# Peptides against a protein of PDB entry 1EBD, part 40

Target 1, 138 residues: chain A of PDB entry 1EBD
Amino acid sequence: KASYEGKVAAEAIAGHPSAVDYVAIPAVVFSDPECASVGYFEQQAKDEGIDVIAAKFPFAANGRALALNDTDGFLKLVVRKEDGVIIGAQIIGPNASDMIAELGLAIEAGMTAEDIALTIHAHPTLGEIAMEAAEVAL

## One batch from the design tools (peptide; aimed at target 1 D83 E108 D115)

Design b2_p29_5_s4 (made by RFdiffusion4, then SolubleMPNN; from b2_p29_5, 9 letters changed)
Fold by OpenDDE base, seed 2:
Structure b2_p29_5_s4 (fold): chain B 138 residues (1-138), chain A 29 residues (1-29)
Amino acid sequence: as target 1 above (138 residues)
Amino acid sequence: MTFRNLDTAAGRAAAAAMEARIAALAAAA
């Protein structure tokens, strides 16, 4: 956020049209395991009266995580039931800090769980867990 | 180490709140 806002401010000072327009701001904790979040938490969505599907998939079921012997944690998608749009995601596990970017992009673009489920992910990768969680939400 | 809006006091507070929510999610795993 700060870096993005700084770029927008620099462009504005230089006389270029620029705007801060974003839906999802990622948060990352470089712990062991890593933690990352973007958009809504499930409870936050419920508190705001949004009817959601919470789809969870564990790293223990991911082939790359098994090969790395790093299987702690999960990915969780928060999906709006009305239209299948992804409104939030949380990752606890290997490479969560980088993997959250795909889901941030999906949320900003207004993509659905189906869009992620139908996106080809390389095999075997940690990133496949996003596809697997999206399939759970269908 | 956490990263979110650390340039302001409000941003740092929001980051701390997010850390707490993530930790709660991890505990419920």
Scores: peptide ipSAE 0.019, ipTM 0.501, DockQ to the pose 0.030
OpenDDE base, seeds 1, 3, 4, 5: peptide ipSAE 0.016, 0.016, 0.018, 0.019; ipTM 0.475, 0.434, 0.436, 0.485; seed 3 fails the geometry check

Design b2_p29_6 (made by RFdiffusion4)
Pose (drawn by RFdiffusion4):
Structure b2_p29_6 (pose): chain A 138 residues (1-138), chain P 29 residues (1-29)
Amino acid sequence: as target 1 above (138 residues)
Amino acid sequence: SAADVLAQLKEKIAENPEKYAANRAKTLE
């Protein structure tokens, strides 16, 4: 957040019509099962008065997670029911800090569960859980 | 790879800029 604003400030000073414009910022915590979040949590969304559906997919079902032998974790998609637009995501499990970038780019650009579900991911990887979760969302 | 997925997503955004811009604007409301 600080670096982004740093750029916005210099650009505004120079005359560039710069402004702060992002739909979300990812946050990561390097706990044992590292966790990452971006956008709304399922509860925040409804408390905001939004009809949102949530899809939760476990690492226990992903092949790479079984190979890593760290199966405690999940990925959750908070999706606006009215248009399938993803507004929040939460990942708890190995490499959540890296996997979060995909969901994060999707939120920033206003993509849908289908947009992600129709994207072929690598197999066997953890990043593909997002594919399976969006499939669950649909 | 993860990079390939990101590239595909960026391609989808580029191919349909108005769609995604509209969704983004709605999200900011």

Design b2_p29_6_s1 (made by RFdiffusion4, then SolubleMPNN; from b2_p29_6, 14 letters changed)
Fold by OpenDDE base, seed 1:
Structure b2_p29_6_s1 (fold): chain B 138 residues (1-138), chain A 29 residues (1-29)
Amino acid sequence: as target 1 above (138 residues)
Amino acid sequence: SLADTLAQLRAKVAADPERYAARREALKA
């Protein structure tokens, strides 16, 4: 957040009009396994009265994770039931710190689980887990 | 709220709903 806001401020000072405009800020913990989150947690959404689907897919079922022998964890999408819009995501597992960016983009763009499910992910990759979780939410 | 903003963004981004309609239906079938 501070880094992004600093960039916007620097651009404005340099004479390039810019504004802070974001919906969610990612959080990453570089542990083993890595942890990453963006947007709502499931319980947070429920506490605010948002009816959500928590779509979870384990790395143990991901082909690339299996090939890497690194199958701990999962990806969870928090999807608003009313319209399928993704409002949050959590990843615990390999490459979570980088993979969260796709989901951050999805949230900032107001994408649905269907949008992710309809996006072809390279095979075999860890990133396929996002597609798999999105399909669970359908 | 975040939820409200997401709803607004979805509406703006959905410039051509028909572009994906057939694929969405096929995916759900």
Scores: peptide ipSAE 0.021, ipTM 0.490, DockQ to the pose 0.053
OpenDDE base, seeds 2, 3, 4, 5: peptide ipSAE 0.017, 0.024, 0.022, 0.019; ipTM 0.406, 0.414, 0.431, 0.467; seeds 3, 4 fail the geometry check

Design b2_p29_6_s2 (made by RFdiffusion4, then SolubleMPNN; from b2_p29_6, 14 letters changed)
Fold by OpenDDE base, seed 4:
Structure b2_p29_6_s2 (fold): chain B 138 residues (1-138), chain A 29 residues (1-29)
Amino acid sequence: as target 1 above (138 residues)
Amino acid sequence: SMEETLARLRELVAANPERYAARRKKLKE
């Protein structure tokens, strides 16, 4: 966030007009298990009157997580019902701090749950959980 | 616990209300 804003400022100083234009700001807690979030929490969306689907998929059902014997937690997608657009995501589990970036990209790009569901992820990887959660949202 | 960690995560988000308010506004567009 800070580095991105710094980049925008640097570009402006260099004579290239730009503005901070981001939709999602990630937050990470480096605990065990790790936690990461980007965009809306489910309750935030509801409080603001956004009708959402909360699609949750557990790491206990992820092949890589099983292989690592690290299956605590889940990935949750917060999907706007109106158009299927992903507006938030939370991850509690292995490698959450890095995995959140994919979902941040998805939110920034205005992607739908279907977009992620149709994106093939390498097998077996922790990242597959994003695809699985997206399928739940469909 | 996972619940405690999740609470901490929410705190981090809440600690930057002005930036996250702007973010939420964009998400609603």
Scores: peptide ipSAE 0.171, ipTM 0.696, DockQ to the pose 0.080
OpenDDE base, seeds 1, 2, 3, 5: peptide ipSAE 0.021, 0.031, 0.018, 0.112; ipTM 0.525, 0.559, 0.315, 0.653

Design b2_p29_6_s3 (made by RFdiffusion4, then SolubleMPNN; from b2_p29_6, 14 letters changed)
Fold by OpenDDE base, seed 1:
Structure b2_p29_6_s3 (fold): chain B 138 residues (1-138), chain A 29 residues (1-29)
Amino acid sequence: as target 1 above (138 residues)
Amino acid sequence: SMEDTLEKLRALVAANPERYAARRAKLKE
C-alpha cells in the first residue's frame, strides 16, 4: 500500500471563477487513504430538506482493490429519492482523487444512479465500485 | 483514521462556503 508524506488538500477545479456554471465542485484530500467528495454530503442534503438515499459500497468487496491489497474505505453515493438523481458522492480509498471525476461528471450531467448502474465498467477495476454503489441505490 | 480524513475533506468544503453554497443551490434545481 502506498504511503503519503504529508497531506495536501485541494479543489480539483482550483482557480476557476465562482461564476462558472458548475453544479458541483470536487474536493480532494491527498492522504492515505485518499479522500474525495463532490456535491452534497448526506447530512448536508438532509439539512436542506432533500430526501436522499445514501448508497455505500466498500473497497473490500472490489476485485481490483483486493488484487492491489488496498481495500480500505468505500464509495458513497448521495441520491435524491424524488428522481434518483445523484447529487453527491464521497470516496475514501485507492485512487479516490481520480475516481471522483466520474461522479462529478455524472452530477453535472444530471445523471441518475440507474444511469451509472447501467454503464458498463471494466472488470476488474477500481472504477466499477461506482457501478456497485449505484446498484445499491436502486 | 478514515473519519479524520473525511473531516478534513468536510473542512475543505467548509472553507469555501459561498462558492459551495452556490453550487449546492444549483443541485436543488
Scores: peptide ipSAE 0.254, ipTM 0.784, DockQ to the pose 0.088
OpenDDE base, seeds 2, 3, 4, 5: peptide ipSAE 0.244, 0.138, 0.157, 0.188; ipTM 0.774, 0.699, 0.723, 0.728; seed 2 fails the geometry check

Design b2_p29_7_s1 (made by RFdiffusion4, then SolubleMPNN; its pose is not in this set)
Fold by OpenDDE base, seed 3:
Structure b2_p29_7_s1 (fold): chain B 138 residues (1-138), chain A 29 residues (1-29)
Amino acid sequence: as target 1 above (138 residues)
Amino acid sequence: MVADEETRRAARERMREAAAAIAAKEAAE
């Protein structure tokens, strides 16, 4: 947050068109397990009157997580029902801090759960959990 | 399929409002 706001301020002072846009700013906690979030939480979307699907997939069902013996937690997608657009994501589990970047990109691009579900993820990887959660949202 | 520009703009506005509400709450704590 502070670094991004500082960059926007520097660009504005330099005469470049820049605005503070908080749409897909990730938040990460480097705990064990790691926690990462981007965009809306399910309850935040509901409080704003957005009708959402919360699609959840557990690391306990991910082949790479099983092979690593690190299966705690889940990935959750917050998907707008009217058009299937991803508006938020939360990850608790292995590699959450890095994996949140794919979902931040998806939100910024205005991608749907179908776009993620149709993207082939390498097998076996932790990243497959994003595809699996997207399939749950269909 | 990627959402249209109007849908994206509407989502951006809602997210800015949510971010402002969170920041206001944090400042009050």
Scores: peptide ipSAE 0.019, ipTM 0.423, DockQ to the pose 0.110
OpenDDE base, seeds 1, 2, 4, 5: peptide ipSAE 0.014, 0.016, 0.007, 0.010; ipTM 0.323, 0.375, 0.304, 0.275; seed 5 fails the geometry check

Design b2_p29_7_s2 (made by RFdiffusion4, then SolubleMPNN; its pose is not in this set)
Fold by OpenDDE base, seed 1:
Structure b2_p29_7_s2 (fold): chain B 138 residues (1-138), chain A 29 residues (1-29)
Amino acid sequence: as target 1 above (138 residues)
Amino acid sequence: MVADEATRAAAREQMREAAAALAAREAAE
């Protein structure tokens, strides 16, 4: 935490946009399957020297996705190993455009993978995949 | 310092391009 805050401060002082300013900006591609992203990609975090866990869970293992016969893709959480804080998320799959909002909120709030894993999601829903991916990060 | 809307728009576009590249990769797997 403190090291990351120090880096963000150093980047701000250097006239670079802070990583925090970008972290919670969602991007959506309304393709089939839909694509959504917020925060860091795994490689971006690595390039910045952040030690991360990339926790991936497939829609093929989600009960709602199976019931809908729409199981292509996955959710990926990018979790900082130091403190378990979620710093990025990517979704490729059904309803990715709406599902990214939960993860955008989590990243903006500085939540951990544990916070998501302990959040009760309705069953069966596509949203449960966020909880499942968070459990992979633990 | 909070990014202005132009900076945010550029960041969103970069993220879209990256997301599309990730989707293309997945489809190729």
Scores: peptide ipSAE 0.071, ipTM 0.615, DockQ to the pose 0.042
OpenDDE base, seeds 2, 3, 4, 5: peptide ipSAE 0.019, 0.024, 0.047, 0.026; ipTM 0.455, 0.509, 0.609, 0.548

Design b2_p29_7_s3 (made by RFdiffusion4, then SolubleMPNN; its pose is not in this set)
Fold by OpenDDE base, seed 5:
Parts: sequence; C-alpha cells; structure tokens
Structure b2_p29_7_s3 (fold): chain B 138 residues (1-138), chain A 29 residues (1-29)
Amino acid sequence: as target 1 above (138 residues)
Amino acid sequence: MVADEEAREKAKAEMREALAKLAAKEAAE
C-alpha cells in the first residue's frame, strides 16, 4: 500500500495521471534563499485542468522577516477555486525548508485557505506569512 | 520498490527544477 501510494504520488508530482488525490510530498532546495514546495505548482495545476488561484505574499511585508533583514522571496499558495482547498504551496525565502511543513499538513488534511487564514499565528513570526497568503486567496 | 523509488526521485528532481525556475523568475522581477 505504501509503495503504491508513493508511486502514485510521484507520478502526480511529475504531472502524470494519478488515482490518488493531492499527495503532499515536500521538496526542498537549500539555496540562498531557500526554496521549498509541496503539492501542486500553479502551472502544473492549470495543465491538469484545475482552476486555481495563486495567492502570493512577499516576505518583504512580513514583520519577522523585516526584523531579520531577510526579506527576499515570497510564499505562494495554490488554491482550488471551486472549494478553496489548498492543493500546493511554494516558499522562497527565510526558513522555507521548515515552513513548508505547515502547508504540507494543510494539504494532507484537505484544509482551505480560510482554515489557514483563521489560524492564529504567533506575532511576529515568519509563519504569519502563510496566514497572510491565505487571506489573499479569500 | 526500486521503480517506485526511482519515480519518487525523479519527481523530486522535477520539483527542484521547478523551484529553481521560480526562483530565477523572482530574481528577474
């Protein structure tokens, strides 16, 4: 079962037909800035015929990022328009490699942008950017 | 298992490439 799920997940990520819905497998590039992704890219979703909104929020507008003087990049949520479900996320910026976990959980759980927007994040934190991006998607 | 692992690694590689492309696009803006 696990092997099958892994195969289907890999195929889905690669843009191949999948019988398993949005499997949240993260990928991280430890560059400067860090890059992380989970679930669908915007274009990937579009190519598969999914009507999505890409909600982008810059680290330059995040209080913690400003305090750290590390404001390069953004968080992008890929949200299915039909029901507001988060199906992908990309983060380029500070702590992207760890921050992607929240979005991975959200995708796995089938959460909506509203769910994230309504989740209280500590202030000031980099993690608030997920909430901000979710609000953009509403 | 081996085939599944290879597929997974391929998917990860594609994701890394996509991320790199996204990063490059951002840098160009």
Scores: peptide ipSAE 0.157, ipTM 0.662, DockQ to the pose 0.037
OpenDDE base, seeds 1, 2, 3, 4: peptide ipSAE 0.022, 0.050, 0.022, 0.023; ipTM 0.508, 0.561, 0.515, 0.523

Design b2_p29_7_s4 (made by RFdiffusion4, then SolubleMPNN; its pose is not in this set)
Fold by OpenDDE base, seed 5:
Structure b2_p29_7_s4 (fold): chain B 138 residues (1-138), chain A 29 residues (1-29)
Amino acid sequence: as target 1 above (138 residues)
Amino acid sequence: MIASEEERARAKEEMRAALAALAAKEAAE
């Protein structure tokens, strides 16, 4: 977060004014289970008139989470229906604080749920849940 | 537009609150 804010400030000082986009800034809560978010929450998108699909996949169905006996929670993708672009993601569960980075990258790059679904993830991994959630969104 | 420190602090708190609310909602289901 601080790095992004610093970049925006530096660009403004250099004569390239930028807007701070909070949608691109991840948030993490180091609770048990961990919570992380980047981009829109489903309700935020709806409140702004964006038609979205909320694709949810539980850690209880993830092979690595089962192996770790840490299956609480889920990954949720917020996908814009118009074009399939991922505009938000929430993770509640194991390693959420690190896993949010993949989805932050996806949102920044303007990727679709299809892009994530077609990305080969190692099996079994926690990160594979992003692919599974993306498949739900298709 | 560059957000003020106060705006950044508010945004951060709102995101944390939203996450907490989501977690609580899902735990109740």
Scores: peptide ipSAE 0.169, ipTM 0.669, DockQ to the pose 0.035
OpenDDE base, seeds 1, 2, 3, 4: peptide ipSAE 0.119, 0.103, 0.109, 0.151; ipTM 0.620, 0.631, 0.623, 0.638

Design b2_p29_8 (made by RFdiffusion4)
Pose (drawn by RFdiffusion4):
Structure b2_p29_8 (pose): chain A 138 residues (1-138), chain P 29 residues (1-29)
Amino acid sequence: as target 1 above (138 residues)
Amino acid sequence: LTRLTDEERAERQARMMELHEDAKAAAEA
């Protein structure tokens, strides 16, 4: 957040019509099962008065997670029911800090569960759980 | 559903990547 604003400030000083414009910032915690979050949590969304559906997919079902032998974790998609637009995601499990980038790019650009579900992911990887979760969302 | 153009989407994705990398680097510090 600080670096982004740093650019916005210098650009505004120079005359560039710069402004702060992002839909979310990912936050990561390097706990044992590292966790990452972006956008709304399922509860924040409905407390905001939004009809949102949530899809939760476990690492216990993903093949790479079984190979890593760390199966405690999940990926959650908070999706606006009215248009399938993803507005929040939460990953708890191995490499959540890296997997969060895909969901993050999707939120920033206003993509849908289908947009992600129709994207072929690598197999066997963890990043593909997002594919399976969006499939669950649909 | 209102979507972004190709250019606008790319710019948004690039911005998010920068935010992610900076936020992750700050968390590691």

Design b2_p29_8_s1 (made by RFdiffusion4, then SolubleMPNN; from b2_p29_8, 17 letters changed)
Fold by OpenDDE base, seed 1:
Structure b2_p29_8_s1 (fold): chain B 138 residues (1-138), chain A 29 residues (1-29)
Amino acid sequence: as target 1 above (138 residues)
Amino acid sequence: RERLSEAELAERREKALELHRASLEAARA
């Protein structure tokens, strides 16, 4: 926690935009496929001058999605290049409304793409897509 | 960490919904 707060302060002093200055607010659309987001969208980050990596992984490549015959959509992580911190996420696809919670927690905790990539996810699950997207960002 | 008003939160959610709509339309195209 102290490290997290220290990073926020350091970024503020340096004049760098920081997504962690604000609470990550999830937004969900219960459409088919579902849509969910938390934190920065890629373009929002770019508009604020944040250099980001947009790591996208399709449900078409997710084992559980294939098994469910529900492979439309993707998960996108918005990762700050400076330090690898996840500052946003978007999910369009199966179970997006629930899967967004993991990423909201990650953003609030100041986690990096590496943190998510190294977090073991049950196999096969839709949730693995977060880990896969995080690996793309590395 | 700055606290946002309910109005500001609502605005951000609404903007997110707009972006979702656009993304969904693009994905379906």
Scores: peptide ipSAE 0.247, ipTM 0.746, DockQ to the pose 0.037
OpenDDE base, seeds 2, 3, 4, 5: peptide ipSAE 0.103, 0.187, 0.008, 0.080; ipTM 0.604, 0.698, 0.339, 0.592

Design b2_p29_8_s2 (made by RFdiffusion4, then SolubleMPNN; from b2_p29_8, 15 letters changed)
Fold by OpenDDE base, seed 1:
Structure b2_p29_8_s2 (fold): chain B 138 residues (1-138), chain A 29 residues (1-29)
Amino acid sequence: as target 1 above (138 residues)
Amino acid sequence: RVRLSEEELAAAKARAAELHAASLAAARA
């Protein structure tokens, strides 16, 4: 976050239009299991009066996670009910620190749960869990 | 945007898995 803000400031000083979008800035804790978040938490959205669907899918049901014997945790998508747009995501589980990037991209691009659900993810991979959670939101 | 059927999705995933397995086998050869 600090480095991104510094980049925006530098670009502004250089005369280039830049903006900080705090919604799409990820946060990662390299614990075991890893924790990662981007955008709104469910409660944050509710506090702002946004009607959301919290779509959750467990790593215990992911083929790659099972093969790795690393099935603790889940992926949660926070989806705005009005238009299906993903506004937040949280991951607790294997490789959460890297997996959050897909969802950060989705949020930054204004994608919907359907967009993720219709994206083919390689099988078997941890990344499939994003597609599974998106399907829950439909 | 057209949603894939469960069968179409399963077929696509299976193809991805096969390609991955082939890639791993080639890497070990």
Scores: peptide ipSAE 0.027, ipTM 0.305, DockQ to the pose 0.030
OpenDDE base, seeds 2, 3, 4, 5: peptide ipSAE 0.026, 0.009, 0.018, 0.017; ipTM 0.416, 0.359, 0.388, 0.374; seed 5 fails the geometry check

Design b2_p29_8_s3 (made by RFdiffusion4, then SolubleMPNN; from b2_p29_8, 15 letters changed)
Fold by OpenDDE base, seed 4:
Structure b2_p29_8_s3 (fold): chain B 138 residues (1-138), chain A 29 residues (1-29)
Amino acid sequence: as target 1 above (138 residues)
Amino acid sequence: RVRLSEEELAARRERARELHAASLAAARA
């Protein structure tokens, strides 16, 4: 967020039209395992009266994670029930810091769980876990 | 696996654009 806002400020100083037009800002902790989040947490959505599906898929069931012998954690999608729109995501596990970007994109673009589920993810990759979690949300 | 028509893909892209715009507007409010 700070880097993005700095870029916007620099562009403004240079006379280029720019704005901070974000919907979802990622947060990352480079721990072991890594933790990443974007958009709503499940409880935050519930506290605001949003009816959500929390779809969780474990790295222990991901082929790439198994091959790497690094299977701790999970990916969670927070999906609004009324229309299937993804409003949040959390990842605890290998490469969470990079993987969160796909989900940030999905949230920014107003994508649904179905959109992710129907997106082909390369095999075997950690990123397949997003597709798996999306399928759970359907 | 599910194979989408070109029309369905176009519709999904349009929906995404509309939702994105609405989300941005809501975030600014």
Scores: peptide ipSAE 0.024, ipTM 0.505, DockQ to the pose 0.052
OpenDDE base, seeds 1, 2, 3, 5: peptide ipSAE 0.018, 0.017, 0.023, 0.013; ipTM 0.383, 0.425, 0.520, 0.353

Design b2_p29_8_s4 (made by RFdiffusion4, then SolubleMPNN; from b2_p29_8, 13 letters changed)
Fold by OpenDDE base, seed 5:
Parts: structure tokens; sequence; C-alpha cells
Structure b2_p29_8_s4 (fold): chain B 138 residues (1-138), chain A 29 residues (1-29)
């Protein structure tokens, strides 16, 4: 957020039109396990009347997580049923604080669960769990 | 694309903090 605001300010100083346009702001809690989120929570979406699919995939089923002996938690995608667009994501588990960036990008780009599902993720990696969760949403 | 005001951003951040706390509690259970 701060860096984005800095870019907007720099562009304004340079005489170029620019405006702050926040959509998906990540939030991270560096706990054990780590917690990270971006965009809508499932309940938040429901509270706003958005019909969503909450696609959840556990780290216990992720090959890299198993290899690391760190399998607590899950990745959850909040997908709008109407069009399959990812509108939120939550990760509780290993490397959540870094992994949330991929999903933030996906949300900002307006990607669907299918887009993520069809993106090849290296095997075995923690990041592969995003693909798995996306497949659940299909 | 939705353009959020600073006020809306603040509200969402507060909501996220609340939900994170709940998620953390659930994860530890």
Amino acid sequence: as target 1 above (138 residues)
Amino acid sequence: RVRLSEEELARRKARMAELHAASLAAARA
C-alpha cells in the first residue's frame, strides 16, 4: 500500500495524471502457522450478498508441505459463482505470507479459478496448492 | 474495477484484522 501510494505521488509530482486505486490489499499475520488473506473473506462476501464458492485445499495433501513436515492449515479461494472470478483468498499454513502474493495478483488481474487451475505450478511446491484449490472451485 | 476510498480501505483493514484473529484462533484449535 505504501509503495503504491508512493508511485502515485511520484507520478503526480512528475505532472502525470494518477490516482489511488486500491482493490485487493493483502493482510498477513506472522504467527505459527502464518495467516494471510487478500480480497474477500467468504463470510464478508456472503454478508454483502455475493454468491460464492469457498474452495478449500489442505496443506496435508500437498507434496511439498509433507516433505517439509509442515502440513497444518489450508488455502481457501473465494470464487464468485456467477463468473468464476476469484475475489478473495486466505492461506493458513507454511509460507502463507509470501504465497498470498500470487493470489493478490490473480484478484487484481480479474482472473478466474480456471485461469489458476490451468496455470502450471511446479511439482512439488507449496504454490501448487493454489492450483489444487482452484481445481476444487471448478 | 472497484476504486476504494481511504475510508473504505480502513474499514476493510479493520474487518480483515478481526477475521484474521478468528482464523488464527481456529487454526490453533
Scores: peptide ipSAE 0.022, ipTM 0.531, DockQ to the pose 0.048
OpenDDE base, seeds 1, 2, 3, 4: peptide ipSAE 0.019, 0.018, 0.020, 0.021; ipTM 0.488, 0.397, 0.465, 0.337; seed 1 fails the geometry check

## One batch from the design tools (peptide; aimed at target 1 D21 V23 V85 G110)

Design b2_p30_1 (made by RFdiffusion4)
Pose (drawn by RFdiffusion4):
Structure b2_p30_1 (pose): chain A 138 residues (1-138), chain P 30 residues (1-30)
Amino acid sequence: as target 1 above (138 residues)
Amino acid sequence: AEEELDEAEEELDEAEEELDEALRELREAR
């Protein structure tokens, strides 16, 4: 957040019609099962008065997570029911800090669960859980 | 090695700016 604004400030000083414009910022916590979040939590969304569905997919079902032998965790997609647009995501489990980038890019650009679900991911990887979660969302 | 590192940082900054812009344009189009 600080570095982004740093650029916006210098550009505005120079005359560039720069402004602060992002839909979300990811936050990561390096706990044992590292966790990452971006966008709305399922509760914040409804408290905001938004009809959102949430899809939750476990690492216990992913093959790479079984190979890593760390199966405690999940990925959650908070999706606007009215248009399938993803507005928040939460990952708890190995490499959540890295996996968060894909869901983050999707939120920033206004992509749908289908957009992600129709994208072929790597197998066997953790990042593909997002594919299977969006499939659950659909 | 320090000059190559500076060049790599400049290229990264440019790539990040382009990506931000592309994301905003893609959001507006959708």

Design b2_p30_2 (made by RFdiffusion4)
Pose (drawn by RFdiffusion4):
Structure b2_p30_2 (pose): chain A 138 residues (1-138), chain P 30 residues (1-30)
Amino acid sequence: as target 1 above (138 residues)
Amino acid sequence: MGNKELFEKNAEEAKEKLEEEEKEREEAEE
């Protein structure tokens, strides 16, 4: 957040019609099962008056997570029911800090669960859980 | 385009497409 604004400030000073414009910023916590979040939490979304569906997919079902032998965790997609647009995601589990980037790029650009579900991911990886979660969302 | 503008545009297009698909489904059921 600080670095982004740093650029916006210098650009505005120089005459560039720069402005602060992002839909979300990811936050990561390096706990044992590291966690990452971006966008709305399922509760914040409804409290905001939004009809959102949430899809939750476990690492216990992912093959790579079994190989890593760390199966405690999940990925959650908060999706606007009215248009399938993803507005928040939460990952708890190994490499959540890295996996969060894909869901983040999707939120920032306004992509749908289908956009992600129709994207072939690597197998066996953790990042693909996002694929299976969006499939669940659909 | 800014990030918010791009987000709103894609969201509007996705909504329009969903509404079209719902209308087509209603017509097919009829």

Design b2_p30_2_s1 (made by RFdiffusion4, then SolubleMPNN; from b2_p30_2, 9 letters changed)
Fold by OpenDDE base, seed 5:
Structure b2_p30_2_s1 (fold): chain B 138 residues (1-138), chain A 30 residues (1-30)
Amino acid sequence: as target 1 above (138 residues)
Amino acid sequence: MSRLEIFEKNAEEAKKKLEEERREEEEEEE
């Protein structure tokens, strides 16, 4: 939050729109499959006039999900086009409730899709899907 | 509203949006 407030302040000083209030509050629905979200949805960002890339990667292409025979759903990153900063994430699929924490941290820290794409994730894990989705956003 | 109340409200709205996205995904996969 302090880092976010500092970044918003820095962006406002730099002449960027001050109004990007990224609400990095995680939401979880403990259904089957689980659903989790943090930050902006794609349509929400568009409605606020933010130009975004929605990078989606399916669990059907994740090695761990395949090994577990649990391949329903996807991870979606909402990435601001101007600077590649992650401003939202949605996960529908296995372990979504726990996996959203990495992306919540990334958003709060003001990380880019490149930061996630270049972060080594253990193989094979469900968490690799965040890296794969980040690569799609590049 | 307190900061906590705002957070709780935003979380509830996000859950609703997630349920909508899940429904849309299920419809796209059919």
Scores: peptide ipSAE 0.257, ipTM 0.747, DockQ to the pose 0.025
OpenDDE base, seeds 1, 2, 3, 4: peptide ipSAE 0.032, 0.028, 0.022, 0.024; ipTM 0.521, 0.564, 0.531, 0.501; seed 3 fails the geometry check

Design b2_p30_2_s2 (made by RFdiffusion4, then SolubleMPNN; from b2_p30_2, 16 letters changed)
Fold by OpenDDE base, seed 4:
Structure b2_p30_2_s2 (fold): chain B 138 residues (1-138), chain A 30 residues (1-30)
Amino acid sequence: as target 1 above (138 residues)
Amino acid sequence: KSRLEIFKENAEKAKKEKEEKEKELKELLE
């Protein structure tokens, strides 16, 4: 399965030899707006010679963010071009600290952008932005 | 290595990586 292959590839890229090694370790800064990251930054991936797509979607285009009048920032997915596997994600914006968990799970499981794009997200929610960014990566 | 030792080592590695990423995020906010 593609997910299994993606997980193995992600583990290899992360340089973690054991089954217990985490591929995706989240980091959060509780600023205004909040910032969260998991996996590779775009430049980190490039520095390691990984050909990536950086798919970005703004909160200004998210229905829940608009309803909350909190539309600063964006979600960025770092997707490996070779197989579409998500290897990193950054969120700057409302509830970034919680929203990063979905992407951490996706990276840890070796999911692709297509996997997230095809996952139904509730509307309107902040988390829906992950699906939107994934669609950009396709 | 015992399972506990492996767990502790992995936990420490994860903690350090988290701290490094948080530092990088903070730098982006500056």
Scores: peptide ipSAE 0.303, ipTM 0.748, DockQ to the pose 0.022
OpenDDE base, seeds 1, 2, 3, 5: peptide ipSAE 0.019, 0.046, 0.029, 0.019; ipTM 0.402, 0.526, 0.449, 0.389

